# Designs tried in a protein design run: peptides against a protein of PDB entry 4LZF. Part 44

Target 1, 155 residues: chain A of PDB entry 4LZF
Amino acid sequence: GGRLVVFPNGTRKELSADGQTVKVMFFNGDVKHTMPDQRVIYYYAEAQTTHITYPDGMEVLQFPNNQTEKHFPDGRKEITFPDQTVKTLHPDGREESVLTDGTIIQLNPDGSKVIQFNTGQREIHTADFKRREYPDGTVKTVYSDGRQETQYPTG

## One batch from the design tools (peptide)

Design b1_p29_1_s4 (made by RFdiffusion4, then SolubleMPNN; from b1_p29_1, 23 letters changed)
Fold by OpenDDE base, seed 2:
Structure b1_p29_1_s4 (fold): chain B 155 residues (1-155), chain A 29 residues (1-29)
Amino acid sequence: as target 1 above (155 residues)
Amino acid sequence: SEEEERIREIEEKLKQLLEELEKQEEAEK
């Protein structure tokens, strides 16, 4: 069978019969659970937070407010907020938010912003202009100098 | 983020707990 070790400080270690699962229950209530697939599940009792680490460097954080964060080995982070908005932070500095209605908001490293609306419209914000693209091919641009331009679809 | 800072503090506490565990496991050998 399994094995239970109780240390003098009150920490407990449970080992499976095959030794592939190890559960350490620290005296403060924290838990370290090593699984056969080599993922490690940490539970931080005071914060009520779960932290999973994978052998490839992937990490998953689950917070008590229902926020989840995935930290990928390439440096990318994916945050699922309590409202189910998903924000991706890319290593190049690009940020992308996907709203529950399907709207996508992209913040680029150069400071530009792109909004892909669920209606099919697209809005582009740069230092020089704000541009709205419509599904019918119409494009409206407001330049920083106050000029406005409309490009009509052809067909 | 604030959450990341909190988790770093917890990780430092956990590190101390793991170091103590390691010492106890070595003593058990």
Scores: peptide ipSAE 0.166, ipTM 0.752, DockQ to the pose 0.027
Fold by OpenDDE base, seed 5:
Structure b1_p29_1_s4 (fold): chain B 155 residues (1-155), chain A 29 residues (1-29)
Amino acid sequence: as target 1 above (155 residues)
Amino acid sequence: SEEEERIREIEEKLKQLLEELEKQEEAEK
């Protein structure tokens, strides 16, 4: 069967009969749990945080405030905030936030920003202008110099 | 993030615990 080892410092190690599951309970309350699928679950007792590492390099952090972070092997990070907003940080520096109402906010590496509203409107922010695109084809632009333009759909 | 920084600190502490565990496991063999 399984076995329990208790070390002199109070750390405990539980092994399954097949040795595929190993749970180390450190004397400070931290836990390292190695699973048959080779994922490792770390529990940090003081921080009340769970950290899961996968053999492919994926990492998942679960914080006590209900925030979850996924760290992908390609360097991408996906953060689910307590309010359920999902923010993706891409390796190229692009950031995308998906709000619960369906609005998508994109921050580009060049500093530009694009907001795709749930209404179908789109807003583009650049160093030179702020532009609002409407579903009917109307485009309103406010330039950094204060000039305003409205382009109406043709047809 | 601040949370990630805290995790890094905890991971360093855990590393020390794992090193001690390794010594104990060798003694167990």
Scores: peptide ipSAE 0.162, ipTM 0.755, DockQ to the pose 0.027
Fold by OpenDDE base, seed 3:
Structure b1_p29_1_s4 (fold): chain B 155 residues (1-155), chain A 29 residues (1-29)
Amino acid sequence: as target 1 above (155 residues)
Amino acid sequence: SEEEERIREIEEKLKQLLEELEKQEEAEK
């Protein structure tokens, strides 16, 4: 059957009969659990944080404040905040946040920002201007020099 | 924010614990 080893310091190691599952329960309350699929689940007792690593390099962090982070092998990160906002950090430096109300905020590597509002309006921020696009086709632009321009849908 | 700082501290602690665990595993070989 399985095997249990208890070390003098209080750490315990459990091995399944097939050897495919290994659970180490450290004396401080931390747990390292190696699963048959080779994922490793580490629980940090003091921090109340779970860290899962997968063979492909994927990592998942679960924090006590209900924040979850997924670290993908390609360097992309996906963060689910306690308020359920989902933020994606791309390797190229692009960031995208999806709010619970459906608003999407994009931060681009060039410093520009695009907001797709749940109202159907879109706002574009660049070094040179802020532009608001309305569902009816109206476009309002405020340039960095203070000039304002309105483009009407009828031309 | 205060919460962001707390998360950063946790992440740093995780790093230290993983490094220590790896060191112990290597020493047991």
Scores: peptide ipSAE 0.130, ipTM 0.696, DockQ to the pose 0.029
Fold by OpenDDE base, seed 1:
Structure b1_p29_1_s4 (fold): chain B 155 residues (1-155), chain A 29 residues (1-29)
Amino acid sequence: as target 1 above (155 residues)
Amino acid sequence: SEEEERIREIEEKLKQLLEELEKQEEAEK
């Protein structure tokens, strides 16, 4: 059968019969739960936060406000905010946010920004211009020097 | 005991991780 160890400081350690599951319940309420698949579930009682670490280096954080963070082994991070916006931070510095309305916002390492609106319009921000692309093929550009250009779709 | 020492090491690790989590929460909220 399983076993229970109680330490003098009040920390408790529960071992499954096969030894594959280990649950440490610390005196402060924190928990470390090692699973047969070698994932480790940390629970921080004061913060009410769950932190899961996987053997491949994946980490998942679950905060009490319903924010979830996934830290991928390649350095990518995916943050799901309480409002359900999903933000992905790429190792190259690129950031992408997917809003609940379907809008996608991309921030590029060079400082440029691309917004794909849920209306089908696209806006591109660079150091030199702001460009709006419309579903009908019209493109309007406002340059930093004040020039404006409209490109119309042709047959 | 050796087991108690390992538990103490985990406790220290958890404290460190908690601080890191707090920093992450503050940075992202």
Scores: peptide ipSAE 0.039, ipTM 0.609, DockQ to the pose 0.045

Design b1_p29_2 (made by RFdiffusion4)
Fold by OpenDDE base, seed 3:
Structure b1_p29_2 (fold): chain B 155 residues (1-155), chain A 29 residues (1-29)
Amino acid sequence: as target 1 above (155 residues)
Amino acid sequence: SLLAAAEARLAAANAISAAAAAKLAAAEA
């Protein structure tokens, strides 16, 4: 049979009969499950948040507003927002956001930004210029000093 | 923008996570 341990502070510890599952119910309402596959599931009662840690170093956070965060062992983070926008933060400082309409926004460590629109147009932002690239090969550049340049497709 | 609104939620979520972790640590002590 299983085993129940009750501590003086009100914390309760339940052990399964096979010893593979451990459930700790803390006096504050928090719950910690240790599973047979070595996952540890934390439930924070006040925040209504679930935090899962995996033996490979993966972590998953589930928030009551339907936001989900994945923290990968390599340092990468993936955030799925309630509106289903997905943001990836890379260890090198690069960030990529994919919007629900298919637009992709990339922020580079040097501060430059690249926007890939769902229409096939691309916009590049640097300290020196903003550039718009069109599917037909036209390129329009606006420089920080106010100059404008248009390059027409060769053909 | 949609992206700016989403990023604001990240900051709030991080604060909630940090507070919850502190409560768990106190309970395990």
Scores: peptide ipSAE 0.062, ipTM 0.689, DockQ to the pose 0.025
Fold by OpenDDE base, seed 2:
Structure b1_p29_2 (fold): chain B 155 residues (1-155), chain A 29 residues (1-29)
Amino acid sequence: as target 1 above (155 residues)
Amino acid sequence: SLLAAAEARLAAANAISAAAAAKLAAAEA
């Protein structure tokens, strides 16, 4: 049979009969499960948040608003927002957000920004200019000094 | 903007995560 240990502070520890599952119920309402696959599941009662740690270093956070975060061993983070937008933070400092309509927003380490719209239009923001590229080949640029340039498609 | 809204949610989530980590450390001690 399983074992139950009750500590003086009110914390409880349950061990499965096979010893492969351990459940700790802390005095503050938090819960820690150690699973047979060596995954550790923390539930934070006050925050209503679940935190899963894997043996390979992967971590998964689940928030009460339905946001989820994956923290990869290589330092990459992937956030799925409640609206199902997915944001990836790369170890090199690049950030990429994929919206549900297929729009992609990229923030580069140098501060530049690239938006790929689902319509095929692309917008590039740098310190020097904002540029809009159209599917027909038209390119409109507004420079930081106020100059504007339009490049028309050849053909 | 959609990006600004997403960034605000990320900041809030990070704050929750940090608070949770502090609570965990206290409970395991």
Scores: peptide ipSAE 0.078, ipTM 0.702, DockQ to the pose 0.026
Fold by OpenDDE base, seed 1:
Structure b1_p29_2 (fold): chain B 155 residues (1-155), chain A 29 residues (1-29)
Amino acid sequence: as target 1 above (155 residues)
Amino acid sequence: SLLAAAEARLAAANAISAAAAAKLAAAEA
């Protein structure tokens, strides 16, 4: 049979009969499950948040607002927002957000930003300019000094 | 913007996560 240990502070520890599952119910309402597959499931009662840690270093956070975060062993993080926008943070500092309308926003480590709109237009932001590229080949650039340039398609 | 709003949620979530982790550590001690 399983074993139940009750500590003086009110914390309870339940061990399965096979010894492979451990459930700790802390006095503050938090819960920790150690599973046979070696994943650990934390439930933070006040925050109503679930935090799963895997033996390979993967971590998954589930928030009450339906946001989920995956923290990969390589340092990459993937956030799925409640609206289903997905943001990926890469170890090199690059960030990519994919919006539900198909727009992709990339923030580069050098501070530049690239927005790929669902219309096929692209916008590039650098320290020196903002540039809009149109599907027809037209390119409009606004430089940081206020100068504007339009390049018309060739052909 | 949609992105700005999402990033704000991320910041809030990170704060919640950090606070929760601290409380868990205290409870386990």
Scores: peptide ipSAE 0.072, ipTM 0.696, DockQ to the pose 0.026
Fold by OpenDDE base, seed 4:
Structure b1_p29_2 (fold): chain B 155 residues (1-155), chain A 29 residues (1-29)
Amino acid sequence: as target 1 above (155 residues)
Amino acid sequence: SLLAAAEARLAAANAISAAAAAKLAAAEA
Protein backbone atom coordinates (compact mmCIF):
# COMPACT_ATOMS: atom_id res chain seq x y z
CA GLY B 1 0.00 0.00 0.00
CA GLY B 2 0.82 3.65 -0.11
CA ARG B 3 2.53 5.52 2.66
CA LEU B 4 1.60 8.68 4.48
CA VAL B 5 4.17 10.66 6.37
CA VAL B 6 3.01 13.48 8.59
CA PHE B 7 5.62 15.95 9.68
CA PRO B 8 5.53 17.96 12.90
CA ASN B 9 4.92 21.18 11.00
CA GLY B 10 1.76 19.76 9.45
CA THR B 11 3.24 18.91 6.07
CA ARG B 12 2.05 15.59 4.73
CA LYS B 13 3.71 13.36 2.19
CA GLU B 14 1.77 10.67 0.40
CA LEU B 15 3.61 8.01 -1.55
CA SER B 16 1.88 5.65 -3.92
CA ALA B 17 2.33 1.94 -3.42
CA ASP B 18 4.65 1.75 -6.43
CA GLY B 19 6.56 4.79 -5.23
CA GLN B 20 6.08 6.49 -8.59
CA THR B 21 3.78 9.21 -7.34
CA VAL B 22 4.59 11.49 -4.46
CA LYS B 23 2.22 14.11 -3.16
CA VAL B 24 3.46 16.63 -0.66
CA MET B 25 0.87 18.81 0.99
CA PHE B 26 2.69 21.60 2.71
CA PHE B 27 1.48 23.22 5.89
CA ASN B 28 0.79 26.44 3.96
CA GLY B 29 -1.59 24.69 1.57
CA ASP B 30 0.86 24.32 -1.28
CA VAL B 31 0.94 20.99 -3.05
CA LYS B 32 3.77 19.24 -4.84
CA HIS B 33 3.10 16.25 -7.06
CA THR B 34 5.91 14.17 -8.44
CA MET B 35 4.50 12.06 -11.23
CA PRO B 36 5.63 8.77 -12.76
CA ASP B 37 6.76 10.63 -15.87
CA GLN B 38 9.00 12.70 -13.59
CA ARG B 39 7.13 15.94 -14.09
CA VAL B 40 6.70 17.89 -10.91
CA ILE B 41 3.53 19.87 -10.39
CA TYR B 42 3.65 22.65 -7.86
CA TYR B 43 0.47 24.30 -6.74
CA TYR B 44 0.86 27.49 -4.78
CA ALA B 45 -2.30 27.83 -2.76
CA GLU B 46 -2.15 31.50 -1.91
CA ALA B 47 -1.20 32.52 -5.43
CA GLN B 48 -3.45 29.89 -6.99
CA THR B 49 -0.62 29.26 -9.42
CA THR B 50 0.46 25.98 -10.97
CA HIS B 51 4.09 25.38 -11.86
CA ILE B 52 4.98 22.27 -13.82
CA THR B 53 8.58 21.25 -14.28
CA TYR B 54 9.52 18.55 -16.75
CA PRO B 55 12.61 16.35 -16.69
CA ASP B 56 13.83 17.87 -19.96
CA GLY B 57 13.91 21.30 -18.34
CA MET B 58 10.58 22.56 -19.67
CA GLU B 59 8.58 24.61 -17.23
CA VAL B 60 4.95 25.67 -17.44
CA LEU B 61 3.39 28.33 -15.27
CA GLN B 62 -0.36 28.73 -15.05
CA PHE B 63 -1.63 31.82 -13.29
CA PRO B 64 -5.11 32.42 -11.89
CA ASN B 65 -5.68 35.24 -14.38
CA ASN B 66 -5.40 32.67 -17.18
CA GLN B 67 -1.89 33.68 -18.18
CA THR B 68 0.32 30.75 -19.14
CA GLU B 69 4.08 30.76 -19.51
CA LYS B 70 6.18 28.06 -21.13
CA HIS B 71 9.88 28.11 -20.41
CA PHE B 72 11.64 25.91 -22.93
CA PRO B 73 14.92 24.12 -22.26
CA ASP B 74 16.59 26.14 -25.01
CA GLY B 75 15.86 29.34 -23.10
CA ARG B 76 12.88 30.38 -25.18
CA LYS B 77 9.82 31.60 -23.33
CA GLU B 78 6.28 31.64 -24.62
CA ILE B 79 3.71 33.69 -22.77
CA THR B 80 0.02 33.40 -23.47
CA PHE B 81 -1.69 36.36 -21.90
CA PRO B 82 -5.26 36.29 -20.60
CA ASP B 83 -6.47 37.99 -23.78
CA GLN B 84 -4.73 35.22 -25.77
CA THR B 85 -1.94 37.42 -27.03
CA VAL B 86 1.14 35.25 -27.41
CA LYS B 87 4.60 36.61 -26.76
CA THR B 88 7.71 34.62 -27.56
CA LEU B 89 11.04 35.61 -26.07
CA HIS B 90 14.02 34.10 -27.83
CA PRO B 91 17.42 33.45 -26.25
CA ASP B 92 19.02 35.87 -28.70
CA GLY B 93 16.89 38.68 -27.29
CA ARG B 94 14.34 38.73 -30.09
CA GLU B 95 10.73 39.05 -29.01
CA GLU B 96 7.65 38.29 -31.05
CA SER B 97 4.10 39.11 -30.04
CA VAL B 98 1.03 37.92 -31.86
CA LEU B 99 -1.99 39.98 -30.93
CA THR B 100 -5.56 38.78 -31.13
CA ASP B 101 -6.30 41.17 -34.00
CA GLY B 102 -3.60 39.49 -36.07
CA THR B 103 -0.96 42.14 -35.52
CA ILE B 104 2.54 40.77 -35.11
CA ILE B 105 5.16 42.78 -33.27
CA GLN B 106 8.80 41.83 -33.47
CA LEU B 107 11.44 43.38 -31.25
CA ASN B 108 14.94 42.75 -32.48
CA PRO B 109 18.14 42.61 -30.42
CA ASP B 110 19.39 45.74 -32.16
CA GLY B 111 16.42 47.63 -30.77
CA SER B 112 14.50 47.78 -34.02
CA LYS B 113 10.82 46.95 -34.07
CA VAL B 114 8.74 45.51 -36.87
CA ILE B 115 4.98 45.59 -36.78
CA GLN B 116 2.93 43.55 -39.20
CA PHE B 117 -0.59 44.89 -39.22
CA ASN B 118 -3.59 42.76 -40.06
CA THR B 119 -4.19 45.14 -42.98
CA GLY B 120 -1.01 43.96 -44.65
CA GLN B 121 0.82 47.14 -43.75
CA ARG B 122 4.20 46.86 -42.13
CA GLU B 123 5.89 49.36 -39.89
CA ILE B 124 9.59 49.37 -39.10
CA HIS B 125 11.02 51.31 -36.20
CA THR B 126 14.74 51.96 -35.98
CA ALA B 127 16.90 54.49 -34.23
CA ASP B 128 16.96 56.48 -37.45
CA PHE B 129 13.41 56.24 -38.77
CA LYS B 130 9.91 54.93 -38.70
CA ARG B 131 8.87 53.37 -41.97
CA ARG B 132 5.44 52.31 -43.12
CA GLU B 133 5.12 49.85 -45.95
CA TYR B 134 1.78 49.59 -47.68
CA PRO B 135 0.37 46.63 -49.59
CA ASP B 136 0.42 48.64 -52.82
CA GLY B 137 4.18 49.05 -52.51
CA THR B 138 4.17 52.59 -51.17
CA VAL B 139 6.73 53.20 -48.48
CA LYS B 140 6.62 56.20 -46.18
CA THR B 141 9.58 57.00 -44.00
CA VAL B 142 9.79 59.51 -41.19
CA TYR B 143 13.37 60.06 -40.18
CA SER B 144 14.50 61.00 -36.70
CA ASP B 145 15.49 64.43 -37.96
CA GLY B 146 11.91 65.07 -39.05
CA ARG B 147 12.48 64.52 -42.75
CA GLN B 148 9.80 62.56 -44.54
CA GLU B 149 10.16 60.45 -47.64
CA THR B 150 7.61 58.66 -49.77
CA GLN B 151 8.63 55.93 -52.14
CA TYR B 152 6.01 55.09 -54.70
CA PRO B 153 5.47 51.63 -56.10
CA THR B 154 6.94 50.72 -59.43
CA GLY B 155 4.86 48.91 -62.03
CA SER A 1 -2.08 49.12 -27.00
CA LEU A 2 -2.80 45.45 -26.52
CA LEU A 3 0.92 44.78 -26.22
CA ALA A 4 1.37 47.37 -23.50
CA ALA A 5 -1.48 45.85 -21.55
CA ALA A 6 -0.02 42.40 -22.00
CA GLU A 7 3.40 43.52 -20.85
CA ALA A 8 1.88 44.99 -17.73
CA ARG A 9 0.30 41.63 -17.01
CA LEU A 10 3.64 39.94 -17.53
CA ALA A 11 5.20 42.12 -14.88
CA ALA A 12 2.44 41.25 -12.46
CA ALA A 13 2.73 37.57 -13.27
CA ASN A 14 6.47 37.61 -12.72
CA ALA A 15 5.92 39.05 -9.28
CA ILE A 16 3.38 36.34 -8.49
CA SER A 17 5.76 33.64 -9.64
CA ALA A 18 8.62 34.95 -7.56
CA ALA A 19 6.48 35.22 -4.46
CA ALA A 20 5.12 31.72 -4.93
CA ALA A 21 8.58 30.26 -5.38
CA ALA A 22 9.76 31.90 -2.20
CA LYS A 23 6.84 30.46 -0.27
CA LEU A 24 7.50 27.01 -1.65
CA ALA A 25 11.13 27.20 -0.66
CA ALA A 26 10.14 28.17 2.85
CA ALA A 27 7.70 25.28 3.06
CA GLU A 28 10.29 22.79 1.83
CA ALA A 29 12.88 23.97 4.37
Scores: peptide ipSAE 0.067, ipTM 0.694, DockQ to the pose 0.026

Design b1_p29_2_s1 (made by RFdiffusion4, then SolubleMPNN; from b1_p29_2, 23 letters changed)
Fold by OpenDDE base, seed 3:
Structure b1_p29_2_s1 (fold): chain B 155 residues (1-155), chain A 29 residues (1-29)
Amino acid sequence: as target 1 above (155 residues)
Amino acid sequence: SIVDQALQQEQQNDQIIEQARKLLEEAKK
């Protein structure tokens, strides 16, 4: 059968009969599960946060505010916020946020930004200008020196 | 501005990340 070990400090360790599952209940309320599939589930009681570590290097964090983070082995991180925005942090430093209305915000390592609206419009922010691109091909640019330019579609 | 609003929301979410992670790190001690 299974075993229960109770330590002097109050920590409890439960081992399944097959030895494939280990549950440690720490004196501070934390809980650690080692599962048959080798994933480790740690619950931090004070933070009310669950941290899952997978054998392939994947990590999942679940926070009490409903924020969820996925940390991929390649260094990419995907964060789902309470407002259901999904932000991806790429290993190259690029960041992308997808809002619930379909707006996409891209932050590039060089500091430039691209905002793609659900209307098909796109706004580009660089050190030199802010540019608005319209679905019809019209492009409006405001340069850092105050100059403004409008490019009209051909046809 | 819808652009400003979107960027502001993104910044707020970044703050949420840091707060949640801070709480976790404190609990790990």
Scores: peptide ipSAE 0.230, ipTM 0.811, DockQ to the pose 0.026
Fold by OpenDDE base, seed 1:
Order: C-alpha cells, then sequence, then structure tokens
Structure b1_p29_2_s1 (fold): chain B 155 residues (1-155), chain A 29 residues (1-29)
C-alpha cells in the first residue's frame, strides 16, 4: 500500500504504493504533487495559484482570477485573461493580443503599434504618425505635426 | 473610438498580469 509520512512541523508526505505519485502537503497549506509523467503541480495556498512544471521546461500558471499563463521553453509566454483575450509575449520583445472579437493588437519593440480589426481595417501607430488603412485601399495618415494626408486607392 | 477601447483594454490586461504575478511572488516567500 501507500505510505504516509508526517513530519514534526506538520508537513505531510503521501507516497503511492508504486512510488510514482508523491503528494506533499506543507504546513502552510501549500501542496506539491509529483506525477508519474514527471510533471510537478504546485499549489500556493495563500495566492490560490496552481503552478505546473513539465520536464521539457514548460510551465503553466493558473490564477484564481481565471488568468492562465503558459511559459514555453523557447521563452514565449501565452497569457489568457479573464476576458478571454490571449496575449503572446515573444522572446524578441514583440507582443500580440487577440481579442474575442478578432481584433489583433501588435506591440513592437520599437514602440510602434498595429491594430488589425475584424473589419479588415488596420491602424498603425508610430512616433511620427497614426495611419488608418481601409479595405478599399484608402489610407489616412495623421502626422505628429498635425498634417493630415489621404491616399486614395488606385483603379 | 474602437482604437481607444482596444488600447485601453490592453492596458487593463497588463495591469491584471502584474497584480496576479505580484500575489504569487508574495506567496512564494
Amino acid sequence: as target 1 above (155 residues)
Amino acid sequence: SIVDQALQQEQQNDQIIEQARKLLEEAKK
């Protein structure tokens, strides 16, 4: 059968009969599960947060506010927010948020932003201008100096 | 505008990230 070890500080350690599953219940309420597939599940009681670590370096965080984070071995992070927006943080510094309506917000390392709307319109924000691109090819630009320019589609 | 709303939502979500992570870090101590 399984084995239970109770330490003087109140920490408890449960081992399965085969030794493949280990559950440590710490005196502070934290819990650590070591699973047969070698993933480790941490539960931090005070934060009510679950942290799963995988042998390949993947990490998954589950927060009490319904936020979840996936930390990939390549350094990429994918965050799902309570509103179900998904934000990806890339190792090169680029960030992309996908909203539930299909809007995509790209934040570039140079500070520029690109917003792609589900309507096909796109807006680009740089230090020098804000530009709106329309599906018909029209482009409207407002420059930092206040100048406005409209480029009409050809054909 | 729709642009402003999208960017505002982005900023709010960034704050949520920081708050959640802060609480976790405090709990790990």
Scores: peptide ipSAE 0.240, ipTM 0.817, DockQ to the pose 0.027
Fold by OpenDDE base, seed 5:
Structure b1_p29_2_s1 (fold): chain B 155 residues (1-155), chain A 29 residues (1-29)
Amino acid sequence: as target 1 above (155 residues)
Amino acid sequence: SIVDQALQQEQQNDQIIEQARKLLEEAKK
């Protein structure tokens, strides 16, 4: 059968009969599961947060506010927010948020931003200008110096 | 504007990340 070890501080350690599962119930309410597939599930009671680590380096965080984070072995992070926005943090520093309405916000390492709307309009923000691109080909640019420029569609 | 709303939502979500992680780090101590 399995084993139960009770420590003086109140921590309890349960070992499955096959030795493949270890459950540690800490005195503070935290719980740590080591699973047969070598993933480790840690529950932080005070934060009500679940942290899963996988042997390949993947990590998953589940927060009480319904936020979920996936940390990939390649350094990429994917965050799903309570509002169901999905934000991806790329190892190269690029960030991309996909909103529920289909809007995509890209943040580039140089500080520039690109907002792609579901209507086909796109807005580009740089240090030098803000530019709006329209589906018909019209482009409106407002430069940092206040100058404005409109480029009309070319057939 | 729609742009401003999108960027504001982005900023709010960034704050959510930090808050959630802060609470987690405190619990890990």
Scores: peptide ipSAE 0.242, ipTM 0.817, DockQ to the pose 0.027
Fold by OpenDDE base, seed 4:
Structure b1_p29_2_s1 (fold): chain B 155 residues (1-155), chain A 29 residues (1-29)
Amino acid sequence: as target 1 above (155 residues)
Amino acid sequence: SIVDQALQQEQQNDQIIEQARKLLEEAKK
């Protein structure tokens, strides 16, 4: 059968009968599960956060506010927010958020931003201008010096 | 504007990330 080890400090270690599952309940309320598939599940009691590590290097964080983070072996991070927005942090520094309404916000390492609306409109922010692109081809640009320019569709 | 709202939401979410991670790091100590 399974085995329970109780340590003097209050930490408890449970071993499954097959020895493939190990549960450590620390004195502070933290819990560590080692699973047969070699994933390790940490629960941090104070933070009420679950941290799962996988053999391939994948990590999953589950926060009490319903935020979930996936840390991929390639360095990419995918964060699901309480509002169900999904933000991807790329290793190259690019960030991309997908909002529930379909809006996509891209943040580039150079500081530029691109907002793609579900309507097909696109907003581009650079150091030099803010630009709105419309589905019909109209482009409105407001430059940092206050100058405004409208470009009308060709044809 | 809708643009400002979207960007504001983005900033708020970034703060949420930082706060959640901070709490986790503190708990790991």
Scores: peptide ipSAE 0.230, ipTM 0.811, DockQ to the pose 0.027

Design b1_p29_2_s2 (made by RFdiffusion4, then SolubleMPNN; from b1_p29_2, 21 letters changed)
Fold by OpenDDE base, seed 2:
Formats: C-alpha cells, sequence, structure tokens
Structure b1_p29_2_s2 (fold): chain B 155 residues (1-155), chain A 29 residues (1-29)
C-alpha cells in the first residue's frame, strides 16, 4: 500500500504503493506532485498558480486568470491569454500574436511590425513607412515624410 | 490604426500577466 508521512510542521507526504507518485502537501497549502513520467506539478496556494516542470526542460504555468505560459526547451515562450490569443516569443526576439479571428501580429527584432489580417491584407510598419498590401497585389505606402505611393499589380 | 489598437489591448493583457507572475514570485519566496 501507499505511505503517508505527517511531519511536525503539518506538511504531509503521500507516496503511492509503487513509489512512482509523490504528493507533498505543505503546511502553507502548496502542493507538489512528482509523477511517474517525471513531471513535477507545483501548486502555489497563495498565487493559485500551477507550475509544471518536465524532464526535458519544458515548463507550463497556469495562472488563475486563465492565462497559460509555456516555456519550451529551445527558449521559446508561448502565452495563451484569456481571450485565447496566443503570443509566441521566439529566441531571436521575434514576437508573434495570433488572434482568434486569424489575425497575426509580428513584432520583429528590427523594430518592424506586421499585421496579417484575416482578409488577406497585410500591413507593415517600419521607422520609414507604413505599408498596406492587398490580396490583389496593390501596395499602398505612406512614408514618414508624408509621401504616399500606390503600386498596382502588373498583369 | 487597427494595429496600434490591437497592440494596446495586448499590452494590457501582458500587464495582467506580469501581475500574475509577480504574485507567483512572491509565493515562491
Amino acid sequence: as target 1 above (155 residues)
Amino acid sequence: SILEETLKKLEEDEKILEEAKKKLEEAKK
């Protein structure tokens, strides 16, 4: 059978019969689960946050506001917001947000910003211009100096 | 612009996340 150890400070440790699962219930309400697959599940009672660590280095944070943050072994971070927007932070500094409507926003390390609309239109913001690209190939550019240019598709 | 407005909303969401992370760090201590 399993084993329960109760410590003088109120911390409780439960071991499964096979010894593969360990549950530590700390006196402050925190809980630590060590699972057979070697993942460790931390519950922080005061923060009401769950933190899962995997043996490959992946981490998952679940916050009480319905936000989830994943830390991948390659350094990438993925945040799911309550509205189900997913933001990915790449190791190269690029950030990508995917909205539920299919809109994609990219923040690039060079400071440029790109929005890909669900309509197929794309808008690019740089220090020098704002550019709108249309599905038909039309490109409209507004430069920082106020100049405007429209490029029409060739064909 | 739509881009700027969307980014503003995302920034607000990120602030909420940072507050949650702060609470987590406090709880770890």
Scores: peptide ipSAE 0.215, ipTM 0.793, DockQ to the pose 0.026
Fold by OpenDDE base, seed 3:
Parts: structure tokens; sequence; C-alpha cells
Structure b1_p29_2_s2 (fold): chain B 155 residues (1-155), chain A 29 residues (1-29)
């Protein structure tokens, strides 16, 4: 059978019969689970946060209010917000946010920003201009010097 | 612009996340 160890400080350690699962319940309410697949699940009671670590180096943080953050072994981070928007931070510095309506926002290392609307329109912001691209091929540009230009589609 | 408004909302969500991370670090002390 399983085994229960109770320490003088109130911490409790439960071991499964096969020894593959270990649950430590700390005196402060924190909990640590070691699972058969070698993932470790930490629960921090005061912060109400769950932290899962995987043997390949992946980590998952689950915060209150339905926020999650995943740390991938390749250095990528993925944040899921309560509204289910997903933001990915890439190792090269690029950030991409995907909204539930299909809108995609990209922040590039060079400072440029791109939004792809669910309507098919796209807007690009750079240091030199803001540009709107329309599905029919029309492009409207507002330059930093105040000049405005419209490029009409051909064909 | 719609882009700036959307980014503003995302920043608010990120602020909440940062506060949660701060509480986590405090709990680890």
Amino acid sequence: as target 1 above (155 residues)
Amino acid sequence: SILEETLKKLEEDEKILEEAKKKLEEAKK
C-alpha cells in the first residue's frame, strides 16, 4: 500500500504504492506533486498559482483569473489571456497576438507593427508611415511628414 | 486607430498578468 509521512512542522508526504506518485502538502498550504511521467506540479496557495515543470524543460504557469503562460524549450513563450487571446513571444523578439475573431497583431523587432483584420484588410505601422491595404488592392498611406497617398488597383 | 486601441486593451491584460507574477514571486519568499 501507500505510505503517509507526517513531519513535526505539519508537512505531509504521501507516496503511492508503486512509488511513482509523490504528493507533498506543506504546512503553508503549498502542494507539490511528482507524477509518473516526471512532470512536477507545484501549487502556491498564497498566490493561487499552479506551476508545472516537464522533464524536457517546458513549463506551464496557471494564474488566477484564467491566465496561462507556457515556456517552451526553444525559448518561445505563449500567453493565453482570460478572453482567450493568445500572445506568442518568439526568441527573435517578434510578438504575435491572435484574437478570437481571427485578428492577428504582429510586433516586429524593427519596431514595425502589422494588424491583419478578419475583413481581409491589413494595416502596417512603421516609423515612416501608416498604411492600410484593402482586399480590392487599394492601398492608402499616411506618411510621417503628413503627405497622403492612395494607390489604386490595376486590372 | 483600431490597432492602437487593440494594443491598449492587450496592455491592460498584460498588467494584470504582471501583478499575478509579482504575487507569485512574493509567495516564494
Scores: peptide ipSAE 0.215, ipTM 0.791, DockQ to the pose 0.025
Fold by OpenDDE base, seed 1:
Structure b1_p29_2_s2 (fold): chain B 155 residues (1-155), chain A 29 residues (1-29)
Amino acid sequence: as target 1 above (155 residues)
Amino acid sequence: SILEETLKKLEEDEKILEEAKKKLEEAKK
């Protein structure tokens, strides 16, 4: 059968009969659950946050406001916000946010920003210019020095 | 703590995202 160990501080440790599951209920309300697949589920009571760690290095944080953050073994992080926007942080410093309407916002390590609108238009912001690209091939550029350039599509 | 650091990072990321959204709306005008 299973075993229950009760410590003087109130912490409780439950071991399954097969010995494959260990549940520690800490005196402060935290819970640590070690699963047969070596997944560890930690619940932080004060923060009402669940932290899951996997043997391959994957980690998942679930926050009380319905946002989730995943930490991948390759160093990539993925955040799902309450509005279901997904932000990916890449190890090279590139960040990408995908909105539910299909808009994609990219922040690049060089400081440039790219907004891909769901209409097919794209806007690029750099230190030197802001550029709007239209689906028909028209490109409008406003340079930091005030110069403006319009490139028309070639037939 | 790792949790506190993660929460702080999330707040920062959320702020950045909101700023980006604002800029997006400005770009749509």
Scores: peptide ipSAE 0.054, ipTM 0.561, DockQ to the pose 0.053
Fold by OpenDDE base, seed 4:
Structure b1_p29_2_s2 (fold): chain B 155 residues (1-155), chain A 29 residues (1-29)
Amino acid sequence: as target 1 above (155 residues)
Amino acid sequence: SILEETLKKLEEDEKILEEAKKKLEEAKK
């Protein structure tokens, strides 16, 4: 059968019969659970946060407010917010947020910002202008100097 | 603009996340 070791400080260690699962319950309420697949699950009681580490380098943080952050081995980070918006931080500095309605927001390393609406419209913000692109090909630009320009689709 | 408003909302969500991360770091010590 399994084994339970109780330490003088109150920490408890549970081992499965096959030895493949180890659960350490620390005196402060923290828990470390080593799984057969070598995944390690940390629970930090004070922060009420779960931290999972995978043998491939993946890490998953689960916060008490239902936010989840994934750290991928390639350096990418993915955050899921309570409203189910997913924000991806790319190693190149690009950030992309995908809203539940299909809207996509991109923050680019060059400082430009793009929102792609679910309607097909797109809005681009740069240092020089704010631009709205419409599905019909119309483009409205407001330049930083206050000038406005409308470009109409060509047939 | 809609973009700016949306970004503002996202920034607020990120602040909440950062606070949670801070609590985590404190708990690890």
Scores: peptide ipSAE 0.223, ipTM 0.795, DockQ to the pose 0.026

